# Designs tried in a protein design run: peptides against a protein of PDB entry 7Q4I. Part 22

Target 1, 281 residues: chain A of PDB entry 7Q4I
Amino acid sequence: HENSTIAERLYSEVRVLCWIMTNPSNHQKKARHVKRTWGKRCNKLIFMSSAKDDELDAVALPVGEGRNNLWGKTKEAYKYIYEHHINDADWFLKADDDTYTIVENMRYMLYPYSPETPVYFGCKFKPYVKQGYMSGGAGYVLSREAVRRFVVEALPNPKLCKSDNSGAEDVEIGKCLQNVNVLAGDSRDSNGRGRFFPFVPEHHLIPSHTDKKFWYWQYIFYKTDEGLDCCSDNAISFHYVSPNQMYVLDYLIYHLRPYGIINTPDALPNKLAVGELMPEI

## One batch from the design tools (peptide; aimed at target 1 R67 F199 W215)

Design b2_p14_4_s4 (made by RFdiffusion4, then SolubleMPNN; from b2_p14_4, 9 letters changed)
Fold by OpenDDE base, seed 1:
Structure b2_p14_4_s4 (fold): chain B 281 residues (1-281), chain A 14 residues (1-14)
Amino acid sequence: as target 1 above (281 residues)
Amino acid sequence: SEEEDFKKLLEELS
């Protein structure tokens, strides 16, 4: 009943490898539901864990579990991707096992960019890193060149990238990427609305849901509002999405239709040269 | 939330 020609084109032209941060205790509880919902729309889907699971397609990384090992797991995950999968995709998304992603909207955002441009996207935060860093919970996507620079140039140099496994995963990768001149991109749409979100839709869409003293408002790099203007019509990700909510979102986004309403997609923008970014909003 | 706790911890360590 629907025309997916443009989505199919972008699936082939904007290839995305999604790696999911998980652990053995969450393989069945959370990760499996990612695989059964939004993860099936990735060109390649890999679950990064401390134990192998052939049914899930989980990889056992040489790291321990716990919050203090998330940075270590991220480093090993990208090393694994670079060694085995660097040519399997153009873009490489990190997400948690409770992150929901609309992959088609991500492909739309990424379409004009060259994967040879050293850039990454997500929900940009301003503290700790001069150019900003991307929130770990919202998920973030690296270009192929960004992955190369991270693994080949940053990780081997303790002056550029933290050698131990402690610290905030998203901050540490942000520091490393800045040190090898990977640019923190602007993921906002043409109206200045965000696409990557570190919370569930309810927390962003409902005005006055949070106090303005809440840390999030001090961390966001770009000014944003609550309500319907908070979020792009082409939003990409939400965090703290339960397994049940993933199936609800899949139904609402891909199955439920208001009869008689047909959406016409905007024209694709022109391709950018290597190293070129979209103009600032 | 995990993120809130983590950001709070980082602020305290700064």
Scores: peptide ipSAE 0.026, ipTM 0.661, DockQ to the pose 0.119
OpenDDE base, seeds 2, 3, 4, 5: peptide ipSAE 0.019, 0.023, 0.026, 0.026; ipTM 0.603, 0.644, 0.674, 0.667

Design b2_p14_5 (made by RFdiffusion4)
Pose (drawn by RFdiffusion4):
Structure b2_p14_5 (pose): chain A 281 residues (1-281), chain P 14 residues (1-14)
Amino acid sequence: as target 1 above (281 residues)
Amino acid sequence: SAEEDALTNLEENH
């Protein structure tokens, strides 16, 4: 058994809308499994695709397929969410169909921040954007104010926001958001451990590639060696998670527990004023 | 470019 009263209270206090980037080839192979595992724990779940689907209730964006249209799908998805769902949630998560998210830990991190604060969170990378950009695969989450500025201020101005549908979707949204004074938040825990991860847990717990010009060690904004110390007890996301591994992570995280070891929750921080972030780590 | 780097990164990952 489990007492989930605290998480149920945060469910209503910190509304998270999750949108999943997918395509018709992945509707049954991947997107279904996201819906059956962590997707149902969001306040609202939306599958953004190029075609409709009964099972997912997928939204068909006016965007072609291929890696060269991922940026177009991101722009159209946030335009659609602004048009139809801006008051349906406080926070707006973009995730791939191979992202796994512990939604309860996302509500824990977001609790103190005002949805009116222009901010977004994720795994922070250094290149191409001065304040950093967030890994698309680890998932990144925007405040309601960040979604308003993106759709209302950045998309209509081609100098601030790339108008073509090509490019790395995470780098481009990082540029549009920096250009409209949306802050790149710090998602690490108070001990400095990461919460958002672009790889499976094994890759962060046991880093095989050893600072040998591998892109990850160059891209990471906050320097860390990772290893067994890499990850927060309240980590939020992992990526390159197979459809089967979605169910395994669900089992090991939510069901399997060592008898007599009770997780005691850390106290929630006090709410922050509009424009304010937590003290830096 | 950022896309080219992303593609290279994808190859390294796999």

Design b2_p14_5_s1 (made by RFdiffusion4, then SolubleMPNN; from b2_p14_5, 7 letters changed)
Fold by OpenDDE base, seed 5:
Structure b2_p14_5_s1 (fold): chain B 281 residues (1-281), chain A 14 residues (1-14)
Amino acid sequence: as target 1 above (281 residues)
Amino acid sequence: SSFEDYLKFLEEVN
């Protein structure tokens, strides 16, 4: 027996639409496993593809396949969301078909923020965009207002948002969002530990797993530690998670329990006004 | 997908 009263409250008050970046060749191999694991904890789950799949709930966007079309797919995905689903959620998460997300932890992070605040969260990188941009692989979440500004204000203006479909999708959306004054939020917990991760847990938890010259250390916006202090106890996402590991993570996080240990959740913070962010750490 | 592939891709398109 477990008490999920607070989680159920947040499910109702912090509504999340998750859209998954995928392609027809990955519908059965990868995307289906997202749907059968963490994706079922989203308020709405949509798979963005180039082919329709009614079993998966996949949408056929008018885009080609390949890495050079990911930016085009992201633009069309958010256009589709704005047209059909903008009122179905308060927050809109992009994830890959090999991203794993603990949605309850994301709701906890988002709880104090207004969906009308132009803000988005993820694993913040520092290059190319002055305020930073969110790593595509770790997944990033936009407020409803951020989606509105992206689709209505940024996309129609080629001076604000790249018109062709080429480029790094996470960098390009980061540029567009900055140009319409959507803030790149700080997703770290109260101890300064990250919540969105562009790699598997092992790559972050094990000290000295990578050398100091590894590109990640040059890209990360906030200085981070390795080991157990690398990651929040309320971590939200990991990337490069295989289909099998998604089921393992579901077991470890939602089923496996150390007998006799009861977790007491922290009190929820006060809600912020529209336009307000949490104080800097 | 690999970490190095991401870096190479960014260098090509930016």
Scores: peptide ipSAE 0.037, ipTM 0.744, DockQ to the pose 0.141
OpenDDE base, seeds 1, 2, 3, 4: peptide ipSAE 0.017, 0.031, 0.027, 0.024; ipTM 0.499, 0.716, 0.691, 0.649; seed 2 fails the geometry check

Design b2_p14_5_s2 (made by RFdiffusion4, then SolubleMPNN; from b2_p14_5, 6 letters changed)
Fold by OpenDDE base, seed 1:
Structure b2_p14_5_s2 (fold): chain B 281 residues (1-281), chain A 14 residues (1-14)
Amino acid sequence: as target 1 above (281 residues)
Amino acid sequence: SAEEDRKKFLEEVS
């Protein structure tokens, strides 16, 4: 019933390794549901934990558990990826075990970029980091060159990257990446709509769901509104998605169809040179 | 809420 020729082409040309932040208590409760839904559409899927799990394909990183150890886990995760998997993909996505990702839409966004361009994408926040940083919960994706610079140039230098494992994970990696000239890209579509979201769809789609004094509106790098214009038709991620909601989203996005409506994809853009970015809107 | 927890965490560790 479906023609997936373009999606299959992008699967081959825009290879994505997805690593999932998790812990042993969530292997069965959350992580396995990622593996059974959107995670199966990654070129490679790895779960980063403090305990090994052969059924899940979880790696035991040498870190403790808790929110105060997330930065340490992120550093060890990318060290592991660089050592074992740097040539297995072109792009490297970090997501939480309650993040849902439409991988095909991410490949579409990434298609024009060279993986040798030092760039990363996500939901950009403006505080603490001059160029901005990407929200940890919404997930963020690094180019192969960005991973190389992070692991080889930033991590070994305490002046460039925090050696302690404490701190906000997404802020700290943002500081490190800025210090090695990895660019914080613009993930918005051609209409200026966002693609990575730090909350569930309901919180973004419903007007006046939150007070305008809510921290999110002060943190967001690019001005955005609630409602139908909040989100790209090619949105990539949502956060705080329960295991049950992952299966619902899988059904709605990949199975449920309004009979008689055919959606034709836009043409792919031209590829950019190494170091070149799409113009900001 | 999870959203408020994120804010509190960021303020505490940043």
Scores: peptide ipSAE 0.051, ipTM 0.766, DockQ to the pose 0.144
OpenDDE base, seeds 2, 3, 4, 5: peptide ipSAE 0.046, 0.031, 0.037, 0.040; ipTM 0.757, 0.724, 0.725, 0.733

Design b2_p14_5_s3 (made by RFdiffusion4, then SolubleMPNN; from b2_p14_5, 6 letters changed)
Fold by OpenDDE base, seed 2:
Structure b2_p14_5_s3 (fold): chain B 281 residues (1-281), chain A 14 residues (1-14)
Amino acid sequence: as target 1 above (281 residues)
Amino acid sequence: SAFEDALKAFEEAF
């Protein structure tokens, strides 16, 4: 028997709506496997598509399909969330249908923050946006206030937010959020280790796989060490996770236990005031 | 950590 008392407390106190970026061709191939694995640990799970699917609980957004429409889909997804679900959660996670997320670790990171603080978290990249922006593939999470500012203040104003549906989705939302004073938070743990990863664990944990010229090292906002020190013990997300790998990760994280090892969780930090951030490390 | 060990096991399995 596991003691999940703290995880259950955080499930109630740090409510997360997860929306999954998908398309009709991926409903059966990818999205259903998110629903059967990590997505079941969200307080609410919605699949944002161009076609309705009642088995998946997919929403048909008024957008076209293809990579050039991802920004359009993100705008419509957050409009839909704001209209129908803004009070159903405190935090609003965007993930892809090949992103795996440890939702308990995300709740732990978010616990000290007020959902009324205009902040968002993810894998922070430094180009194009002064404060940085969050990688689309790693997934990113907005506070309730960040969603409000995005939908109500940014989206209606073409000077603050791109009105067309073209462009890099993660860069465009990052520009919009900066323009309405939503802060790009620091998602690193107390040791300065990252929590959101735009690749599979293998690509982050094993130094030999990345050329020093790999774009990621130029894009990452914070300096990260290679090897075991790359990744938090409380890592939140990985990208390019196949459907089969999602079930393996679910088994390894939630079922497989080394006999005789008992992990004592760290104490929860003090809650921050509205507008207050954790000190940058 | 147990998580890192699980990730290593995952990487070795795939």
Scores: peptide ipSAE 0.027, ipTM 0.606, DockQ to the pose 0.031
OpenDDE base, seeds 1, 3, 4, 5: peptide ipSAE 0.024, 0.024, 0.022, 0.027; ipTM 0.680, 0.583, 0.539, 0.640

Design b2_p14_5_s4 (made by RFdiffusion4, then SolubleMPNN; from b2_p14_5, 6 letters changed)
Fold by OpenDDE base, seed 1:
Structure b2_p14_5_s4 (fold): chain B 281 residues (1-281), chain A 14 residues (1-14)
Amino acid sequence: as target 1 above (281 residues)
Amino acid sequence: SAEEDRLKFLKELS
């Protein structure tokens, strides 16, 4: 019924390793459902934990559990990826075990970029980091060169990257990446609509769902609105997605079809040179 | 809410 020729091409040309932030208490409750839904569309899927799980393909990192250890876990996760998997993919996605990702839409966004360009993408926030940083919950994706710079240049230098395991995970990696000249990219589509979202679809799609004084509106790097114009037709991620909602989203996105409507994809853009970015809107 | 928890956490660590 479906023609997946373009998606299959992008699967081969834009290889994505997805690593999932999890813990032993969530292996069965949350992480397993990522593996059974959107995670199966990654070129490689790894769960980063404090305990090994052969059924899940979880890695035991040398870190403690709790929110105060998320930065430590992120550092060890990327060290592990660099040591074992740096050539297994072109792009490296961090997601939480309650993040849902449409991997095909991410490949579409990444297609024009070289993996040798020091860049990363996600939902950009403006505080604490001059160029901005990417929201941890929405997930963020590093180029291969960005991973190299993070692990080889930033992590070993306490002046460039925080050696302590405390701090906000997404802010700290944002500081480290800025210090090694990894660029915080613009993930918006050609209409200026976002692709990475730190909340569930309902919170972004429904007008006036939150007060304008809500912290999110002060943190978002690019101005955005609620409603149907909030989100790209090629949106990539949503956060706070329950295990049940992951299966619902999988059904709605990949199975449910309005009979008689055929959607033709836009042409792929031209590839960029190494170090070149798409113009900001 | 989950959003409030995130904000509190971020403020405590930043």
Scores: peptide ipSAE 0.045, ipTM 0.751, DockQ to the pose 0.144
OpenDDE base, seeds 2, 3, 4, 5: peptide ipSAE 0.041, 0.035, 0.036, 0.040; ipTM 0.740, 0.724, 0.733, 0.737; seed 2 fails the geometry check

Design b2_p14_6 (made by RFdiffusion4)
Pose (drawn by RFdiffusion4):
Structure b2_p14_6 (pose): chain A 281 residues (1-281), chain P 14 residues (1-14)
Amino acid sequence: as target 1 above (281 residues)
Amino acid sequence: STAEEEDLEDWENS
């Protein structure tokens, strides 16, 4: 048994809309498993694709397939969400079909922040954007105000926002958001442990690649060695998670527990004013 | 591994 009253209260107080980038080849192989595991825990779940699908109720964006159109799919998905869902949620998560998200921990992190604060959160990388950009695979989440500025202020101005549909989807949205005064939030916990992860848990708990010019150690905005200390007890996301591993993470996180060890929740911080972020770590 | 390399290539071409 579990008492989920606290999470149910946050479910209504911190509405999260989750949109999943997918394609027809992945509808059954990957996207289905996201819907059956962590996707159903979102306030609203949307599969953004280039074709329709009964099972997923997928939205067909006017965008071709291929890695060269991921940026186009991101722009069209946020335009669609602004057009049809801007008042349906407070927070708007982009995630791949190989991202795993602990949605309850996302509501915990977002609780103190105003949806009217122009901010987005994720795993923060240094290159290409002064204030940093968020890993597309770890998932990144925008405030309602961040979505408004992206669709209303950045997309119509080609100098602020790349008009072609090519490029690294996460780097481009990082540039458009910096250009419209959307803050790159700090998603680490109060102990400085990460919450958003671009790899599976083993890769962060046991870093095999050892600071040998591997891209991750160069890209990470906040320096860390990682290891057994890498990860928060309230981590939010992992990536490169196979469809089978979605169900395993669900089992180990939500079902399996050591008898007699009761997780006691840390108190929720007080709400913040518009434009305010938590004290820096 | 291939997927990671493809993602890295996309970033580098930014």

Design b2_p14_6_s1 (made by RFdiffusion4, then SolubleMPNN; from b2_p14_6, 12 letters changed)
Fold by OpenDDE base, seed 1:
Structure b2_p14_6_s1 (fold): chain B 281 residues (1-281), chain A 14 residues (1-14)
Amino acid sequence: as target 1 above (281 residues)
Amino acid sequence: DEELKIEKELIEKE
């Protein structure tokens, strides 16, 4: 009853390795549910932890646990990916164990870009980093070249990348990537609607859910509004998604259908040359 | 909202 020809093509042409930030206490509580839902649609799925778990496919990184070690874990995760998996994918997604991702929509966004272009995408914030940085919770995706530059050029140089493990991981990687000329891409659709979201759908879809003084409105790089126009029809990610809500979202997105409505996908855009970005909206 | 606070705390820890 379903035609997945284009999705299958993009699965082969836009290969995505997803790595999930987790810890041993969340292997069964959260990470397992990522593996059973959206994570199964990645070309490769790896859980980055401090303890090995063969059932989950979790890797034990040489880092401590706690929020103060997230930057350390991110550095070690990308070092591990570069050493073992750099040729297993074209794009490398970081997500949390409470992030939900529609991988097909991410492949659609990434399709025109070369993985040899030094670029990364996510929910762009404006503070601390001149070109902006991507929100950690919404998840962010690096090209293969961006991973190479991060691991080989940025990490070994304390002038380019913070050597200690403290700080906000998303800001710190944003600084490092800027310092090696990895571009902070625009993930918005052709209508200027966002695709990566640092909160649950409810917080973005409901008008006046937050006041105008809420920090998010000061941090967001591109002007956006709440309501139905907040979010792309091809949205990619949401954060603070509970394990139960992951199964609900899987059902709503992939199983529940309004009878008699057939979605016809837009034509794929032309591929860009190495180093080219999509035009500004 | 505790969820909104968590992200803010992560960003402001610099």
Scores: peptide ipSAE 0.034, ipTM 0.745, DockQ to the pose 0.663
OpenDDE base, seeds 2, 3, 4, 5: peptide ipSAE 0.030, 0.027, 0.028, 0.030; ipTM 0.723, 0.699, 0.707, 0.721

Design b2_p14_6_s2 (made by RFdiffusion4, then SolubleMPNN; from b2_p14_6, 11 letters changed)
Fold by OpenDDE base, seed 3:
Structure b2_p14_6_s2 (fold): chain B 281 residues (1-281), chain A 14 residues (1-14)
Amino acid sequence: as target 1 above (281 residues)
Amino acid sequence: DEEVKKEIELIENE
C-alpha cells in the first residue's frame, strides 16, 4: 500500500502536457510503449506524427518525415498545442518516442515556478546558443508563457526564428526561445546533480563509459561527473530507452521496493514570483 | 544535431 497524497497534489497543481515526437513507422514499435508506461502519468498525452492514429491519439502534422523535418515537426507541434491545448496544462514537455520520463520528479522540479514565467528546462548544452539550449533527446519542458512566446512572437518572425524546416531541432528552438527572452533554466537539484539525461542510465552511471573526447563533455553546460554521483535522486528523464527498457524502468521505479525502506519526501519549497528563478548552483 | 545523433548511434552499436 502506497501513500500518493503529495503526488496527487502535484498532479493537480503542476499540470503537464506531454507531446511525443514520433512517426508512422514507430507508432506500434515505440510510441505505443510510451503510452503504456510513463506517458500515462502526464495530465495530457499527445503523439505528434505525420499520420493520424486514433488508437494512439496521434496527430497528423502537416510535415514530411525524416531527420531534416524534425524542426518543422516541432514548430507545428507547438502551434497545434497553442491552438488546441494551451489552457489544458501549465507545462509542456517535448519527448522522443525513446525518452523515458519520471513525471512526478518533473512536477517536483517545476512546483516553485510560475507557468507565467518565460522559462524552459532540460539537459542544457552550451554550443550555438549564448544562454544554452536543451538537448532534444533528453526532453525539454516549456512553461505556458514560453509556449505563447514561441508560437506568437518567435515563429511568425523570420529574424527571430528560422522559417525553414531544416536544422537541428533542439538548437533551432533554443535560438528562437532566446530571441524572445525565454530563459534556459537550471534543472539541477540542490546538490548540483542533473535531472535530464540524453542517454540511458547505464551510460551516465558507469564511470569512464565514454572517452574523455566524447562530444557530450564539450556540449554539457554545467560540470557533471560520471558514476553514482552523476544523477539526481529525483532524475526526470533518460534517452535511447528501448521499448523493453521502458517496462523495466516502470517496474523498477513504481513497483519494485526494498522491503523495510521507506522514502520520506522533502518538503516542497516556497513558490517563486513570476519571472523569478531558483539560484544557480 | 544530426551529427550528434550519429555519434551516439555509433556508441550504442559498439
Scores: peptide ipSAE 0.027, ipTM 0.701, DockQ to the pose 0.124
OpenDDE base, seeds 1, 2, 4, 5: peptide ipSAE 0.028, 0.026, 0.025, 0.026; ipTM 0.711, 0.703, 0.695, 0.690; seed 1 fails the geometry check

Design b2_p14_6_s3 (made by RFdiffusion4, then SolubleMPNN; from b2_p14_6, 10 letters changed)
Fold by OpenDDE base, seed 3:
Structure b2_p14_6_s3 (fold): chain B 281 residues (1-281), chain A 14 residues (1-14)
Amino acid sequence: as target 1 above (281 residues)
Amino acid sequence: SERIEEEIKLREEE
């Protein structure tokens, strides 16, 4: 027996639309497994593709196939969301079809923020964008106001958003959002530990003999440690998660329990005013 | 690791 009363409350008060970046070749191989695992915990789940799939709930966006069209797909995805779904949620998560997300932990992080605050969260990287940008693979979440500003104010202006569909998707949206004063939030917990991760848990938890020259250490916006102290107890996402690993994570997080250990959740923080952010640690 | 490095190299070259 479990008590999910707080989680149910947050499900109703912090509504999340999740859109999944995918392509027709990955509908059965990857996207289906997102739908069968963590995606079922979103308030709304949409797969953004180039082909329609009614079984998957995939939308055919007017974009070409290939890696060079990811930015184009992101633009069209948010245009589609704004036109059809802007009032269906408070927050709008982008994830890849190999991203795993603990949606309850994301709702907990987002709870104090107003969806009318122009803010977005994820794994913040420091290059290319002055305020930073969020890693595409780790997934990033926009407030309703951030989506509005992106679609209505930024996308129609070539000076604010790149008109071409080429470029690094996460960098380009980061530049665009900065240009319309959408703030790159701090997703770290109260202990300064990260919540959004661009790699699998194994790569973050195990001190890799990675060369200090590994690009990740040059890209991270906030200083992070390796090992068990790297990650929040309320971590939100991991990337490069295989379909099989999604089921393993689903089992470990939601089903497997150590007998005799009961986790008592912390009290919810006070809600912030519109435009207010949590203080940086 | 190789795939991660390739994805970033592609981003830097664009």
Scores: peptide ipSAE 0.029, ipTM 0.710, DockQ to the pose 0.565
OpenDDE base, seeds 1, 2, 4, 5: peptide ipSAE 0.030, 0.028, 0.028, 0.027; ipTM 0.716, 0.709, 0.706, 0.707; seed 1 fails the geometry check

Design b2_p14_6_s4 (made by RFdiffusion4, then SolubleMPNN; from b2_p14_6, 10 letters changed)
Fold by OpenDDE base, seed 5:
Structure b2_p14_6_s4 (fold): chain B 281 residues (1-281), chain A 14 residues (1-14)
Amino acid sequence: as target 1 above (281 residues)
Amino acid sequence: DEKVKEEIELLENE
């Protein structure tokens, strides 16, 4: 007796294409479990690989394997999306094959924004890029206009985008997007709580789990609290989620209910004009 | 991502 009417509305009005970065060795070990869990809640799901797999819906991109080719794979993935799928969605999520995403919470965050606004969201880091960049592991979501600018304006220009396939993929796309005036959005909720997380829930929820010298505290763009105030009640993503943990999270989020507690969703915000962002908190 | 994995592995081994 679940009422999903508002989630069904957002599924139709806030269309999300999810592309999963994977490799042939992870098709059965990791990527298949994304397809069987949270990936089924995307409007379109594509696995970006170096080998085709028709059972997985994996695409063979013209890239080599290895960590030094992640930036090359990201460039070819967005070229493929622009050529074949740019009209199939309004928003385009990159995730890893060990990222877990609550797609309904992402649609809620994205609802007020126009897909024609040049913006992208994720876990914002402050180094290397003046406006910040989004952590690769937490996943990041581009508007349709951001994808267009990346593929059409940035990628063809070696002065705007790195032409070789080396470097940190998240930093390199962040540089390219800044160079074509794609805005690094604020993904925090109305209480200032984060929504995209580069680690598992346990690492964010437990106070003092990491030393204050841990690089994360120097990299995070917005000051974040520890403990329960670290994370939005509408959190979107976590990284380093094992295949088994994906099924646990699916059960906890979508099936397990405390009897007698009814969640009433907040009212949807007003839609923004093209180029307009939510006020900074 | 690589730095993240190395530091998580360091934290899990501490």
Scores: peptide ipSAE 0.025, ipTM 0.690, DockQ to the pose 0.119
OpenDDE base, seeds 1, 2, 3, 4: peptide ipSAE 0.026, 0.024, 0.024, 0.024; ipTM 0.700, 0.688, 0.682, 0.690; seeds 1, 2, 3, 4 fail the geometry check

Design b2_p14_7 (made by RFdiffusion4)
Pose (drawn by RFdiffusion4):
Structure b2_p14_7 (pose): chain A 281 residues (1-281), chain P 14 residues (1-14)
Amino acid sequence: as target 1 above (281 residues)
Amino acid sequence: DILDYSEELREEDH
């Protein structure tokens, strides 16, 4: 058994809308499994695709397929969410169909922040954007104010926001958001451990590639060696998670527990004023 | 294999 009263209270206090980037080839292979595992724990779940689907209730964006249209799908998805769902949630998560998210830990991290604060969170990378950009695969989450500025202020101005549908979706939204004074938040825990991860847990717990010009060690904004210390007890996301591994992570995280070891929750921080972030780590 | 594949995609996107 489990007492989930605290998480249920945060469910209503910190509404998270999750949108999943997918395509018709992945509807049954991947997107279904996201819906059956962590997707149902969001306040609202939306599958953004190029075609409709009964099982997912997928939204068909006016965007072609291919890696050259991922940026177009991101722009159209946030436009659609602004048009139809801006008051349906406080926080707006973009995730791939191979992202796994512990939604309860996302509500824990977001609790103190005002949805009116212009901010977004994720795994922070250094290149191409001065304040950093968030890994698209690890998932990134925007405040309601960040979604308003993106749709209302950045998309209509081609100098601030790339108008073509090509490019790295995460780098481009990082540029549009920096250009409209949306802050790149710090998602690490108070001990400095990461919460958002672009790889499976094994790759962060046991880093095989050893600072040998591998892109990850160059891209990471906050320097860390990772290893067994890499990850928060309140980590939020992992990526390159197979459809089968979605169910395994669900089992190991939510069901399997060592008898007599009771997780005691850390106290929630006090709410922050509009424009304020937590003290830096 | 995932790490190599991720490098391939990174190069392709950039």

